# Ledger of designs, part 5: peptides against a protein of PDB entry 3LCN

Target 1, 96 residues: chain A of PDB entry 3LCN
Amino acid sequence: QYTENLKVIVAEKLAGIPNFNEDIKYVAEYIVLLIVNGGTVESVVDELASLFDSVSRDTLANVVQTAFFALEALQQGESAENIVSKIRMMNAQSLG

## One batch from the design tools (peptide; aimed at target 1 E47)

Design b1_p10_8_s4 (made by RFdiffusion4, then SolubleMPNN; from b1_p10_8, 4 letters changed)
Fold by OpenDDE base, seed 2:
Structure b1_p10_8_s4 (fold): chain B 96 residues (1-96), chain A 10 residues (1-10)
Amino acid sequence: as target 1 above (96 residues)
Amino acid sequence: SAEDKFNAVK
């Protein structure tokens, strides 16, 4: 139910990474796929780090952790629009 | 932490 919203949210988070060389929608989709199939922060980060060397492990961890918190927020009833707005503010402050 | 950043924005 939250899959499509989470894709948008994760894509917004990825868009805040400077000099990101990967396809945002592709990576966002893959992150969500891993999460909904039982991935943990650690396992998802490990998978992403093995595939994409253009992004630091710390940056990947930040993205994945944010995705899990966003999913929790969705489950608690927060709107996707509000979560996206939060992430935009986070991106404007700092990311990477 | 990422959690603190997420929860502190709005």
Scores: peptide ipSAE 0.337, ipTM 0.849, DockQ to the pose 0.027
OpenDDE base, seeds 1, 3, 4, 5: peptide ipSAE 0.335, 0.328, 0.330, 0.337; ipTM 0.845, 0.837, 0.843, 0.846

## One batch from the design tools (peptide; aimed at target 1 E47)

Design b1_p11_1 (made by RFdiffusion4)
Pose (drawn by RFdiffusion4):
Structure b1_p11_1 (pose): chain A 96 residues (1-96), chain P 11 residues (1-11)
Amino acid sequence: as target 1 above (96 residues)
Amino acid sequence: SRVEELREKLS
């Protein structure tokens, strides 16, 4: 199963949103559950937009798309640690 | 459900 790994990956992505003052672990669980229960990028983004009005739609879509891409990479055998490392790099915008 | 509990918590 990939659910526990996907939650950690989504939490790392959420940590990169500036001034996102929310409980990241619960938001990540919510996103993962919506995906596991058959959500699409659109349905998940729409649900998040109603909950988090301060965050632009493109930012939310970016988080959700990352969750779907990460689930695919996990199914393709990529380790969760490597995926988290790429997200940290994207969040910091640095190769360092 | 778990999704509903989380939605209420996040709202």

Design b1_p11_1_s2 (made by RFdiffusion4, then SolubleMPNN; from b1_p11_1, 3 letters changed)
Fold by OpenDDE base, seed 4:
Structure b1_p11_1_s2 (fold): chain B 96 residues (1-96), chain A 11 residues (1-11)
Amino acid sequence: as target 1 above (96 residues)
Amino acid sequence: SRIEELRKKLE
């Protein structure tokens, strides 16, 4: 029910990964589809790790965990805009 | 692309 907002949120998180050469929107969409089809943090990380070996497993885990936390936040009534803003700030901090 | 193909399989 929050899939479209979650795609935007995950895309923002992915945008913080330096030198990531995949289509961010498609990867975000794929992550969300994995989640809504019953994926767990572990299974989604495993899938992403198999596809993007140039990105550390820790980084991928951070992305996936962010997605699950964001989904919970959306369900609790937080706006997508607020969540995106937090992620953008975290991206800036992590790159510094 | 690879991701596009995988995405479509989940739809």
Scores: peptide ipSAE 0.241, ipTM 0.834, DockQ to the pose 0.266
OpenDDE base, seeds 1, 2, 3, 5: peptide ipSAE 0.206, 0.219, 0.214, 0.204; ipTM 0.818, 0.823, 0.818, 0.816; seed 5 fails the geometry check

Design b1_p11_1_s3 (made by RFdiffusion4, then SolubleMPNN; from b1_p11_1, 3 letters changed)
Fold by OpenDDE base, seed 5:
Parts: C-alpha cells; sequence; structure tokens
Structure b1_p11_1_s3 (fold): chain B 96 residues (1-96), chain A 11 residues (1-11)
C-alpha cells in the first residue's frame, strides 16, 4: 500500500541527520517494517536507540514520529511528493 | 524473517 512511499519519506528524513554513517535505505526500510508490524513510537525508538547510540534519542523520536505522521497523511490522501518536500525543507533547518 | 535480516545488516 503506502510502504514504498513511506520508505522514501523516512529516507528523506534520515538524510537530514548530520554524520549519520548508516545505509539510509536499509534503516528506512527497517523503520517502516517495524511500524507496519505493530511497532509504536516508543518501541521503534527503543529499537533504533539500541542500534544507533551515536544519534540522540530525541532525534530518533523525531524521525519515528515523522514516519507515523507521514503514514497518516498518506492514508488521508496527501501525496508522497508533497510530504517529501516538507521534510526536505525541515532538514534544511538541520537535525541532531 | 525480513525484519531480522535487516536488523542483522544494521547491527
Amino acid sequence: as target 1 above (96 residues)
Amino acid sequence: SEIEELRKKLS
């Protein structure tokens, strides 16, 4: 359904994290899989924090919450392109 | 599983 678009959106959000030395495509895919398999903001953040201790918990929470909001937006009819554009602009104001 | 395989790639 919206999983592929959500992966793109999450990848865009992750790209805004400075000095994030991970495969963004893999991380985005992992986040989306955790979400669609029943993950909550808290459980997904806990998982990511255990894997990426160099990224602050607040930054991870921001990424995960964005993913949940994006999923809802997609379900309500907002285009992936529009969501990506908004995230790109937010990234320009820096993360982390 | 796909999730476990991805986790292995990231850990």
Scores: peptide ipSAE 0.589, ipTM 0.936, DockQ to the pose 0.975
OpenDDE base, seeds 1, 2, 3, 4: peptide ipSAE 0.578, 0.585, 0.182, 0.586; ipTM 0.934, 0.936, 0.797, 0.936

Design b1_p11_1_s4 (made by RFdiffusion4, then SolubleMPNN; from b1_p11_1, 3 letters changed)
Fold by OpenDDE base, seed 4:
Structure b1_p11_1_s4 (fold): chain B 96 residues (1-96), chain A 11 residues (1-11)
Amino acid sequence: as target 1 above (96 residues)
Amino acid sequence: SKIEELRKKLS
């Protein structure tokens, strides 16, 4: 459905995390796969926390919630480009 | 990588 666009969106969100040394593309892809495989905010956060203990749980939760909101936005007709633009602006102010 | 291996299992 919106899998590929969601990967791009999540990658943009992850790019805002300072000192995050993992491959952004692969992590974004993994998050999306967890979501489309039936993951919830809680279960996906738990999984990510087990993998990336150097990132705060709150930060991970913010990423995951953004993914779920983005998926809903895509389904409601918002463009991926618009969502990415919003996230980029937020990254410049909040996660930096 | 670990994340790549996990991705492949879920793909």
Scores: peptide ipSAE 0.124, ipTM 0.789, DockQ to the pose 0.266
OpenDDE base, seeds 1, 2, 3, 5: peptide ipSAE 0.116, 0.118, 0.108, 0.113; ipTM 0.783, 0.785, 0.770, 0.780

Design b1_p11_2 (made by RFdiffusion4)
Pose (drawn by RFdiffusion4):
Structure b1_p11_2 (pose): chain A 96 residues (1-96), chain P 11 residues (1-11)
Amino acid sequence: as target 1 above (96 residues)
Amino acid sequence: RLEELKEFLES
C-alpha cells in the first residue's frame, strides 16, 4: 500500500505553502482519503477550496496534482524518500 | 473518517 507514504509526501508539499496556518497532518490525510475514495484532481480541488478560502485555486490544484503524480511514481517503484526530497527542493526553490 | 475530518477542518 502507498497510503502512508502518500500522506507524508502530501504533508511535505503542504509545508511549503506560505502563511498556511492549518494542521498539516489532518489536511494531508483528508486529501489522501479523497484520492483513495476515487476523487479526481477537480473534485479534490473543489472540496479543498470550500475548506480553505484563503488559498488560491492554482495553489490547491498544485498540491493535489502533486499527490496524483506522487502516487503514480510510488506505483512505478520510486521511493517515498526520493519524492519527498524533490518536494523539499521545489518548496525551497534551491538545489542546495 | 472523511466526515469527521471535514467537520474538524470546518471548525

Design b1_p11_2_s1 (made by RFdiffusion4, then SolubleMPNN; from b1_p11_2, 6 letters changed)
Fold by OpenDDE base, seed 2:
Structure b1_p11_2_s1 (fold): chain B 96 residues (1-96), chain A 11 residues (1-11)
Amino acid sequence: as target 1 above (96 residues)
Amino acid sequence: KLKELEEKLKK
């Protein structure tokens, strides 16, 4: 269930990126796949940067780090709903 | 394209 929850969480984070013109669900799924298969922050960022040159490396790093933090939070018992709510608030702040 | 890449990298 962590995998599916993480996909939702990462999708919420991606939804906060302005002018992001990729399929959010597929990108979130891909990020989670990379993490589940042993990816690190560095390796996942490198992969995403090679695919999405229209998004800054810093933005990609922020997304990936959020995913890793969210996974840790899930493992420590925080609900996916609570994590999504936090990300939604962060998205709103970054858009302003 | 992205789904194809996902399948290639999936373990």
Scores: peptide ipSAE 0.039, ipTM 0.695, DockQ to the pose 0.261
OpenDDE base, seeds 1, 3, 4, 5: peptide ipSAE 0.021, 0.020, 0.020, 0.020; ipTM 0.574, 0.563, 0.565, 0.555; seeds 1, 5 fail the geometry check

Design b1_p11_2_s2 (made by RFdiffusion4, then SolubleMPNN; from b1_p11_2, 5 letters changed)
Fold by OpenDDE base, seed 1:
Structure b1_p11_2_s2 (fold): chain B 96 residues (1-96), chain A 11 residues (1-11)
Amino acid sequence: as target 1 above (96 residues)
Amino acid sequence: KLEELRKKLKS
C-alpha cells in the first residue's frame, strides 16, 4: 500500500490551510486511516467537519479529494515527491 | 488506532 506516502502528501496539503491550529501529522494520519478503512469523500468530509468547525466544508472537501486523487496517482506510478511538489505549488494560493 | 486519533483530535 501507499499509506505512508499518502500521509506525507496529505500533511503537505493541510499545511496550506491558513490559521489551521491542529497537529498536521495527526490529522493526516487520521484522514488516511479513514480512507483505507473504506471512507468516501463525503463520509470523510463529514467526519472532519464535525471535528474542525473553523475550517470551511469546501476547504475540507478540497483536502479530502486531493487525498483520493493522490492515492490514484501513486497507484498509477507517479512519485510521492512529484505529487508533493505539485501540492506545494497549489498551496501558494489560499485554501480558506 | 483510529479511535485513538479521533480522541486526540476531538479534545
Scores: peptide ipSAE 0.632, ipTM 0.946, DockQ to the pose 0.968
OpenDDE base, seeds 2, 3, 4, 5: peptide ipSAE 0.628, 0.625, 0.631, 0.630; ipTM 0.945, 0.945, 0.946, 0.946

Design b1_p11_2_s3 (made by RFdiffusion4, then SolubleMPNN; from b1_p11_2, 5 letters changed)
Fold by OpenDDE base, seed 1:
Parts: structure tokens; C-alpha cells; sequence
Structure b1_p11_2_s3 (fold): chain B 96 residues (1-96), chain A 11 residues (1-11)
């Protein structure tokens, strides 16, 4: 239901990772699909870690947890625009 | 679609 907005949100979060040399849109789409297919924070992090060993596990966990929190926020009525704005502020602090 | 995305990201 909120998959398209969640993709945008996750993409914004990924954009905050320094030196992340991947297609952000594809990674965001993949993360969202893993989540809607029943993935957990741990299982999604495990999957991403197997693909992107240059990113710390803590950083990946931060991204994935943000996705889960964002999904809950969307379901509770918070706008995607507001969530994206919060993530931009959080991206001011470095990830990794 | 999921497998397609994984393949793209793995390459």
C-alpha cells in the first residue's frame, strides 16, 4: 500500500551513506520488496550485507530499521514528505 | 522481480 512512498524514503536514507557506490533506486526497491515479503530487520540486513560488504553492518541496520519505522509511520498517517524531511536532517550526521 | 533486482545488484 505504501510501497512507492517507502521506496522514496529508503532512497533518501541511502543517499546519506558516504562512499556508497550503488544504484540507490534499485537498492531502495530491493529493500522494500524484501520487507513486504516478510523480511525482518535481521534477515534484510543479512541479505544486504551479503551484497554490500563495503558498508558496515551497523550502517545497514540503521537503514533497514529506518525503513521499518517509516512504514509504521506511513500506516499511522504521517506524510511521506514529512518523513523524508526528517531523514534529510538525520543525514546531516554521518552514517557508518 | 525480487530475483531480478538481486541479480542486478550482485553484478
Amino acid sequence: as target 1 above (96 residues)
Amino acid sequence: KLEELRAKLKS
Scores: peptide ipSAE 0.633, ipTM 0.945, DockQ to the pose 0.975
OpenDDE base, seeds 2, 3, 4, 5: peptide ipSAE 0.631, 0.631, 0.632, 0.630; ipTM 0.945, 0.945, 0.946, 0.945

Design b1_p11_2_s4 (made by RFdiffusion4, then SolubleMPNN; from b1_p11_2, 4 letters changed)
Fold by OpenDDE base, seed 5:
Order: C-alpha cells, then structure tokens, then sequence
Structure b1_p11_2_s4 (fold): chain B 96 residues (1-96), chain A 11 residues (1-11)
C-alpha cells in the first residue's frame, strides 16, 4: 500500500550518493521489494553490498535505515512529500 | 520480479 511512495522516497535518498552509476529507479524498487518480503536492515545491506562494492557499507546502511524509518512514517500518516523534502535537504548537506 | 531486478543490477 505504501510501496510506490516508498520507492520514490528511497530513490530520493539514493540520488544523494555521489558517483552512483546504477539505475536509481531499479535500485529503489529492489530495496523496497527486499523490505516488503521480510528483509531486515542487516540482510538488505548485505545484499546491496554484494552488488555495489563501490558504495561504503555505512552509506548503504544509511539508505536502508532511511527506508525503514520512512515506511513507518508513512504508516503513521506522514505524507510522502514531507519525507522526500527532508531527505532532499539531508542530501544537500552530505552523503557518501 | 525481485530476481529479475537482481539480474538487471548484476549486469
């Protein structure tokens, strides 16, 4: 029910990673599918780390944790637009 | 779909 909004949110977070050459929409969709299929922060990070060795594990963990927090925020009634705005501001500060 | 995406990302 929140998967489409979560994909947008995760994509925004991924867009903050410098020199990330993967298709952001594909990666975001993959992350969301891993989460909704029962993935944990650890298991999703492990999976992503196996695919994207050019991105630090800490950065991947930050992306994944953001996704989990965003999912809970959506379930609690926060708008996707607000969440995206927060992430965009955080991206402008630093990530990588 | 998940496996399909994984294969795309491995490419």
Amino acid sequence: as target 1 above (96 residues)
Amino acid sequence: KLEELREKLKS
Scores: peptide ipSAE 0.632, ipTM 0.945, DockQ to the pose 0.971
OpenDDE base, seeds 1, 2, 3, 4: peptide ipSAE 0.631, 0.631, 0.630, 0.630; ipTM 0.944, 0.944, 0.945, 0.945

Design b1_p11_3 (made by RFdiffusion4)
Pose (drawn by RFdiffusion4):
Structure b1_p11_3 (pose): chain A 96 residues (1-96), chain P 11 residues (1-11)
Amino acid sequence: as target 1 above (96 residues)
Amino acid sequence: SNTEIIKEKIE
């Protein structure tokens, strides 16, 4: 199963949203459950937009799309640690 | 709060 890994990956992505004052672990769990229960990028983004009005739609879509791409990479055998490393790099905008 | 709403949705 990939659910536990996907939660950690989504939490790392959420940690990169500036001034996102929310309980990251619960938001990540919520996102992962919506995807596991058959959600699409649109349905998950729409659900998140009603909960988090301060965050732009494009930012939310970016988080959700990352979750779907990450689930595919996990199914393709990429380690969760490597996926998290790429997200950290994207969040920091640095090769360092 | 948003956290309480999300906990309820998760349950």

Design b1_p11_3_s1 (made by RFdiffusion4, then SolubleMPNN; from b1_p11_3, 8 letters changed)
Fold by OpenDDE base, seed 1:
Structure b1_p11_3_s1 (fold): chain B 96 residues (1-96), chain A 11 residues (1-11)
Amino acid sequence: as target 1 above (96 residues)
Amino acid sequence: SVKDKIEELLK
């Protein structure tokens, strides 16, 4: 399926988090693992929040929502490269 | 909202 592309996409999103002191590739892999094992936005956020207390729940929710929407975009035929480019643009912006 | 921005970019 789209797991490998999704890992790259999620990693790009994580790279936009300021002061994030975790292995980005590891966290991205874990997020994708949770998603492919039937995780929901809520359950994945809960899991991540229990592991990474240095990151706000809202920030984690932002990452997880991005992952799910990216997965939908991939399923709709959007290229991973395009999604990554959009995330890079988003990383440079204030989100609210 | 964050959701709207994400949807705008990724969907």
Scores: peptide ipSAE 0.021, ipTM 0.572, DockQ to the pose 0.029
OpenDDE base, seeds 2, 3, 4, 5: peptide ipSAE 0.020, 0.020, 0.019, 0.019; ipTM 0.574, 0.559, 0.570, 0.559

Design b1_p11_3_s2 (made by RFdiffusion4, then SolubleMPNN; from b1_p11_3, 7 letters changed)
Fold by OpenDDE base, seed 5:
Structure b1_p11_3_s2 (fold): chain B 96 residues (1-96), chain A 11 residues (1-11)
Amino acid sequence: as target 1 above (96 residues)
Amino acid sequence: SKKEKIEELLK
């Protein structure tokens, strides 16, 4: 299973959000928990939006979609380290 | 789009 790697990947994505005032590790863990328990992009976004009104729904959707794409990449044989590196580069290039 | 950018990086 890819649970622990996915937590690291999602945390890296969350770390790129400016003015993010939630616990990164907690939110990453919760996202992975929801996915492992059968959540979809839509249902996970709905859950997060109901809990964290300080983050826009679009930002949450971007994080969740990244998590699902990362899971697919892991299943296709991509290393967690490579995925984290790509997300870090994307974070550095983002305007916010 | 952001979705396309993510797909491009993580495909």
Scores: peptide ipSAE 0.085, ipTM 0.690, DockQ to the pose 0.028
OpenDDE base, seeds 1, 2, 3, 4: peptide ipSAE 0.063, 0.053, 0.077, 0.084; ipTM 0.679, 0.666, 0.679, 0.686

Design b1_p11_3_s3 (made by RFdiffusion4, then SolubleMPNN; from b1_p11_3, 5 letters changed)
Fold by OpenDDE base, seed 1:
Structure b1_p11_3_s3 (fold): chain B 96 residues (1-96), chain A 11 residues (1-11)
Amino acid sequence: as target 1 above (96 residues)
Amino acid sequence: SKREIIEEKLA
């Protein structure tokens, strides 16, 4: 299921945010929930920005955009493992 | 907590 894979992918992306002291799995679940309920990049970013003011809007936007790109990649047949691997490499380059 | 805030939004 795309939603379950997307939760894992988003969680991996969130793990790259420095000093992010939230339940990553739970936040990832919420982001995916917002997306499956018709959220757009803008609306999801707005929601997250209202909740996590300690994280820059740009960083949040990066997370959300990654989620939408990942969903597209999954739909195109790319494996969740490959997507996660790419994100891990990106995380090593730091966020925020 | 953020979890509680989110839970309220989903109620």
Scores: peptide ipSAE 0.349, ipTM 0.869, DockQ to the pose 0.591
OpenDDE base, seeds 2, 3, 4, 5: peptide ipSAE 0.344, 0.347, 0.348, 0.348; ipTM 0.867, 0.869, 0.869, 0.868

Design b1_p11_3_s4 (made by RFdiffusion4, then SolubleMPNN; from b1_p11_3, 6 letters changed)
Fold by OpenDDE base, seed 1:
Structure b1_p11_3_s4 (fold): chain B 96 residues (1-96), chain A 11 residues (1-11)
Amino acid sequence: as target 1 above (96 residues)
Amino acid sequence: SVKEKIEEKLK
């Protein structure tokens, strides 16, 4: 099961959002919950957009797409550590 | 907070 690794990965991605004033761990957990329960990129983005007022839909979409790509990477054998490292580097290049 | 909103959904 990749849920725990995915939570870490999503949390890392969320940490890249400037002025993010929400519980990162909790939000990451919720995103993963939605995904493992059959959510699609579109449905998860819609759900998050309904919850967040201060984070743009585009930013949320970026987070969600990253989560789905990360899940595929995990399933293909890439380590969570490698994925997190990539995301950390992307975060350093700013996330709107 | 978003957490509070989520908690309401998960009840």
Scores: peptide ipSAE 0.698, ipTM 0.941, DockQ to the pose 0.552
OpenDDE base, seeds 2, 3, 4, 5: peptide ipSAE 0.695, 0.696, 0.696, 0.696; ipTM 0.940, 0.941, 0.941, 0.940

Design b1_p11_4 (made by RFdiffusion4)
Pose (drawn by RFdiffusion4):
Structure b1_p11_4 (pose): chain A 96 residues (1-96), chain P 11 residues (1-11)
Amino acid sequence: as target 1 above (96 residues)
Amino acid sequence: SVTDIIKERIA
């Protein structure tokens, strides 16, 4: 199963949203459950937009799309650690 | 709060 790994990956992505004052672990769990239960990028983004009005739609879509891409990479055999490393890099905008 | 709504929906 990939659910536990996907939660950690989504939490790392959420940590990169500035001034996102929410309980990241619960938001990550919520996103993962919506995807596992058959959600699409649109349905998950719409659900998140009603909950988190301060965050732009494009930012939310970016988080959800990352979750779908990461699930595919996990199914393709990429380690969760490597995926988290790429997200950290994207969040920091640095090769360092 | 938003967190309470999310907890309720997860449960």

Design b1_p11_4_s1 (made by RFdiffusion4, then SolubleMPNN; from b1_p11_4, 4 letters changed)
Fold by OpenDDE base, seed 1:
Structure b1_p11_4_s1 (fold): chain B 96 residues (1-96), chain A 11 residues (1-11)
Amino acid sequence: as target 1 above (96 residues)
Amino acid sequence: SVTDKIKEKLE
């Protein structure tokens, strides 16, 4: 389902954050949980910003927006593999 | 840790 694919996608995005000391899989699961429970970009960013001191709000916002775009892409029929590949390329080119 | 904070929220 979309939920499991989205967890993988968000985890890949988080993996691009340098010096990230938290459990990527667990944080990804939490982000997806917030989204499927009715979270918006704003509310999820606010939640994450309240939790993270070492990651900038802009970086968190980038992660969250990517998650929402990925969900839309999945709904439009794009494969999770393709989305992950795009994110990997982005991670290789950017720090956040 | 953030993980611990999240776990607390999910209780």
Scores: peptide ipSAE 0.626, ipTM 0.934, DockQ to the pose 0.677
OpenDDE base, seeds 2, 3, 4, 5: peptide ipSAE 0.615, 0.623, 0.618, 0.614; ipTM 0.933, 0.934, 0.933, 0.932

Design b1_p11_4_s2 (made by RFdiffusion4, then SolubleMPNN; from b1_p11_4, 5 letters changed)
Fold by OpenDDE base, seed 3:
Formats: sequence, structure tokens, C-alpha cells
Structure b1_p11_4_s2 (fold): chain B 96 residues (1-96), chain A 11 residues (1-11)
Amino acid sequence: as target 1 above (96 residues)
Amino acid sequence: SKTDIIKKKLE
């Protein structure tokens, strides 16, 4: 039910990674697919690390954990728009 | 490309 919202949220998080030149839309879609099909933080990070060796495991773990937290927030009634706004602000802080 | 790899994984 929350898959489409989660894709948007994960895409916003990925957009905060400096020098990340991959197609964010498809990466976000793949992350969400892995999560809804039973992936854990560890297993999803392992998969992403195998694809994107130029991105640190810590950065990938941060992205994936954010996705899991966002899913919980959605289930608790927080709007996707609010979650995206928080991530956008966090991205701006990390780039500063 | 990595995007092409992901597209295949999404199938």
C-alpha cells in the first residue's frame, strides 16, 4: 500500500548522496522491491554494495535504514509529504 | 550500465 510513497521517499534520500550518478528512480524502486519482498537492512545493504562499490557501506546503510523508518512512519499515519520534507532538510544539513 | 542491471532485476 505504501510502496509508491516509499519510492518517492527513498529517491529523496538518494538525492542527498554527493557524486551519486546513478538513475535514482530505478535505484529507489529496487530498494523498495527488496524491502517489500522480505529484505532486511543487512541483506538490502549487501545487495546495494555489490552494485555500487563506489558508495560506502555506511552511506548505503543510512539510506536503507531511512527507508525502514519511513515505512514505519507511514504505517503510523505520517504523510509522505512530511517525511520527504524532513529528508530534504536533512540532506541540506549534510551538504553544509 | 548499472541502471540496465537494475532494470533486469526488476523484471
Scores: peptide ipSAE 0.571, ipTM 0.935, DockQ to the pose 0.969
OpenDDE base, seeds 1, 2, 4, 5: peptide ipSAE 0.570, 0.566, 0.568, 0.568; ipTM 0.936, 0.935, 0.935, 0.935

Design b1_p11_4_s3 (made by RFdiffusion4, then SolubleMPNN; from b1_p11_4, 6 letters changed)
Fold by OpenDDE base, seed 5:
Structure b1_p11_4_s3 (fold): chain B 96 residues (1-96), chain A 11 residues (1-11)
Amino acid sequence: as target 1 above (96 residues)
Amino acid sequence: SKTEIIKKKLE
């Protein structure tokens, strides 16, 4: 399936959050787990917000929505490498 | 830590 690629993609997105002092690998894995087990954007954001109260809800929502869009893109045939590249560029352009 | 909490949630 696309779970491993999605973990990489979500990790790249998380890497763009300034001052995020958590293990990105495990956070990405958890987000993907929630998604593949039927989570919605709202329910996953709620879960993350309960864990990371120092990160704005809007930032968390952006991460989660990106994950859902990435999953759809993978299913439509876009390569993980291409998706990661787009996210990396967006991270570089974002302001803290 | 929050990472430790997540690790346990992944078990």
Scores: peptide ipSAE 0.681, ipTM 0.954, DockQ to the pose 0.841
OpenDDE base, seeds 1, 2, 3, 4: peptide ipSAE 0.680, 0.677, 0.675, 0.679; ipTM 0.954, 0.954, 0.954, 0.954

Design b1_p11_4_s4 (made by RFdiffusion4, then SolubleMPNN; from b1_p11_4, 3 letters changed)
Fold by OpenDDE base, seed 4:
Structure b1_p11_4_s4 (fold): chain B 96 residues (1-96), chain A 11 residues (1-11)
Amino acid sequence: as target 1 above (96 residues)
Amino acid sequence: SVTDKIKEKLA
């Protein structure tokens, strides 16, 4: 399945958040857990917003939406490596 | 920390 690839992808997205002081891999794992257990974009964003004080809701929403788009891309046959590369390029423009 | 909060939720 796509769970492990999605964790890597989400971790890459989180790595683009400036001054992010949390365990990236652990947070990514939690996000993926919420998604595979039936979470929606809004419900996952709400959950994360309740946990994070230093990261804006918009930034969290960007992360979550990226995860859902990535999942669809994986299902359509795009490689995890390619998706990660795209995210890395986007991160160069900073997340805020 | 957020990690601690998550761990608490999963406990």
Scores: peptide ipSAE 0.639, ipTM 0.938, DockQ to the pose 0.551
OpenDDE base, seeds 1, 2, 3, 5: peptide ipSAE 0.627, 0.623, 0.628, 0.631; ipTM 0.936, 0.936, 0.936, 0.936

Design b1_p11_5 (made by RFdiffusion4)
Pose (drawn by RFdiffusion4):
Structure b1_p11_5 (pose): chain A 96 residues (1-96), chain P 11 residues (1-11)
Amino acid sequence: as target 1 above (96 residues)
Amino acid sequence: STTEEIKERIE
C-alpha cells in the first residue's frame, strides 16, 4: 500500500506553501483519502478550494497534481524518500 | 474551525 507514504509526501508539499496556516497532517490525510476514494484532480481541487479560500486555485491544483504524480511514481517503484527529496528541492527552489 | 471540519469529514 502507498497510502502512508503518500500522506508524508503531500505533507512535504503543503509545507512549501507560504502563509499556509493549517494543520498540515490533517490536510494531507484529507487529500489522500479523497484520491483513494476515487477523486480526480478537479474534484479534489474543488473540495480544497471551498475549504481554503485564501490559496489560489493554481496553488491547490499544484498540490493535488503532485499527489497524483507521486502515487504513480510509487507504483513505478520510486522510493518515497526520493520523492520527498524532489519536493523539498522544489519548495526551496535550490539544488542545495 | 477548519481543522475540526476536516476531522469530521475524515471520520

Design b1_p11_5_s1 (made by RFdiffusion4, then SolubleMPNN; from b1_p11_5, 6 letters changed)
Fold by OpenDDE base, seed 3:
Structure b1_p11_5_s1 (fold): chain B 96 residues (1-96), chain A 11 residues (1-11)
Amino acid sequence: as target 1 above (96 residues)
Amino acid sequence: SLTEKILEKLK
């Protein structure tokens, strides 16, 4: 139910990473796929770290943790648009 | 961390 919204949310989070050289949409899709198929924060980070050596483990953990809490927010009734907006604002502040 | 800040805003 929340997979498509979560993909958008994760993509927004990835877009805030400077010098990110991977396909954002593809990585977001893969993260969500791992989560909906029973992945944990640890297992998803491990998988991503094995595939993308250009991104630090800490950065990957940051993205994945955000995804899990975004999923919880969706389940609690918050709109995807609101979550995306919050992430976008934080991305802007981080880069400013 | 950035994650912690986001999590706080999501609450």
Scores: peptide ipSAE 0.022, ipTM 0.582, DockQ to the pose 0.029
OpenDDE base, seeds 1, 2, 4, 5: peptide ipSAE 0.020, 0.018, 0.021, 0.019; ipTM 0.533, 0.417, 0.572, 0.538

Design b1_p11_5_s2 (made by RFdiffusion4, then SolubleMPNN; from b1_p11_5, 7 letters changed)
Fold by OpenDDE base, seed 1:
Structure b1_p11_5_s2 (fold): chain B 96 residues (1-96), chain A 11 residues (1-11)
Amino acid sequence: as target 1 above (96 residues)
Amino acid sequence: SIKEKILEKLK
């Protein structure tokens, strides 16, 4: 399905978090796993917050919300490349 | 690492 593309997209979003000292690929994979298994924004954020107490809930929520929006965009036919490009722009504009 | 943290939760 869209899982592999979503992993790439989520990884790009995570790469924009300043001072995030974790394996981006593993975290992205875990987020996608939670989403495809029926997770909600709230439940996925709760899970991530339990793992990463050094990252604010707002930051985590931003990542997770982006993942859900990206998934919907993929389902509507938008290319992964286009979504990644948008995220790169957002990362560049973000104040952290 | 995240992998280690996840593994700990699964125990």
Scores: peptide ipSAE 0.197, ipTM 0.792, DockQ to the pose 0.341
OpenDDE base, seeds 2, 3, 4, 5: peptide ipSAE 0.190, 0.197, 0.144, 0.189; ipTM 0.786, 0.802, 0.783, 0.787

Design b1_p11_5_s3 (made by RFdiffusion4, then SolubleMPNN; from b1_p11_5, 4 letters changed)
Fold by OpenDDE base, seed 1:
Structure b1_p11_5_s3 (fold): chain B 96 residues (1-96), chain A 11 residues (1-11)
Amino acid sequence: as target 1 above (96 residues)
Amino acid sequence: SKTEEIKKKLE
């Protein structure tokens, strides 16, 4: 399964959020847990929004959508390393 | 903390 790879990928995405002071590893793990337990983009965003009121819903939605796209990419055979590299570049280009 | 809250959710 892709659980561990997805955790790494989501962690990379979370690292791009400015002034995010929570433990990235645990947040990533929680997001992946929600997804593998049948969460949808909407339900996972709702859960995260309830936890992180200081992070915009749009930012949270971007993180969650990235996770779902990454899962699809993994299923299609793309390496976790390639996905992480793409996200890292996107993080570097973000305006916050 | 929110991290601790998440940790509890992971248990």
Scores: peptide ipSAE 0.650, ipTM 0.950, DockQ to the pose 0.893
OpenDDE base, seeds 2, 3, 4, 5: peptide ipSAE 0.647, 0.646, 0.647, 0.647; ipTM 0.949, 0.949, 0.949, 0.949

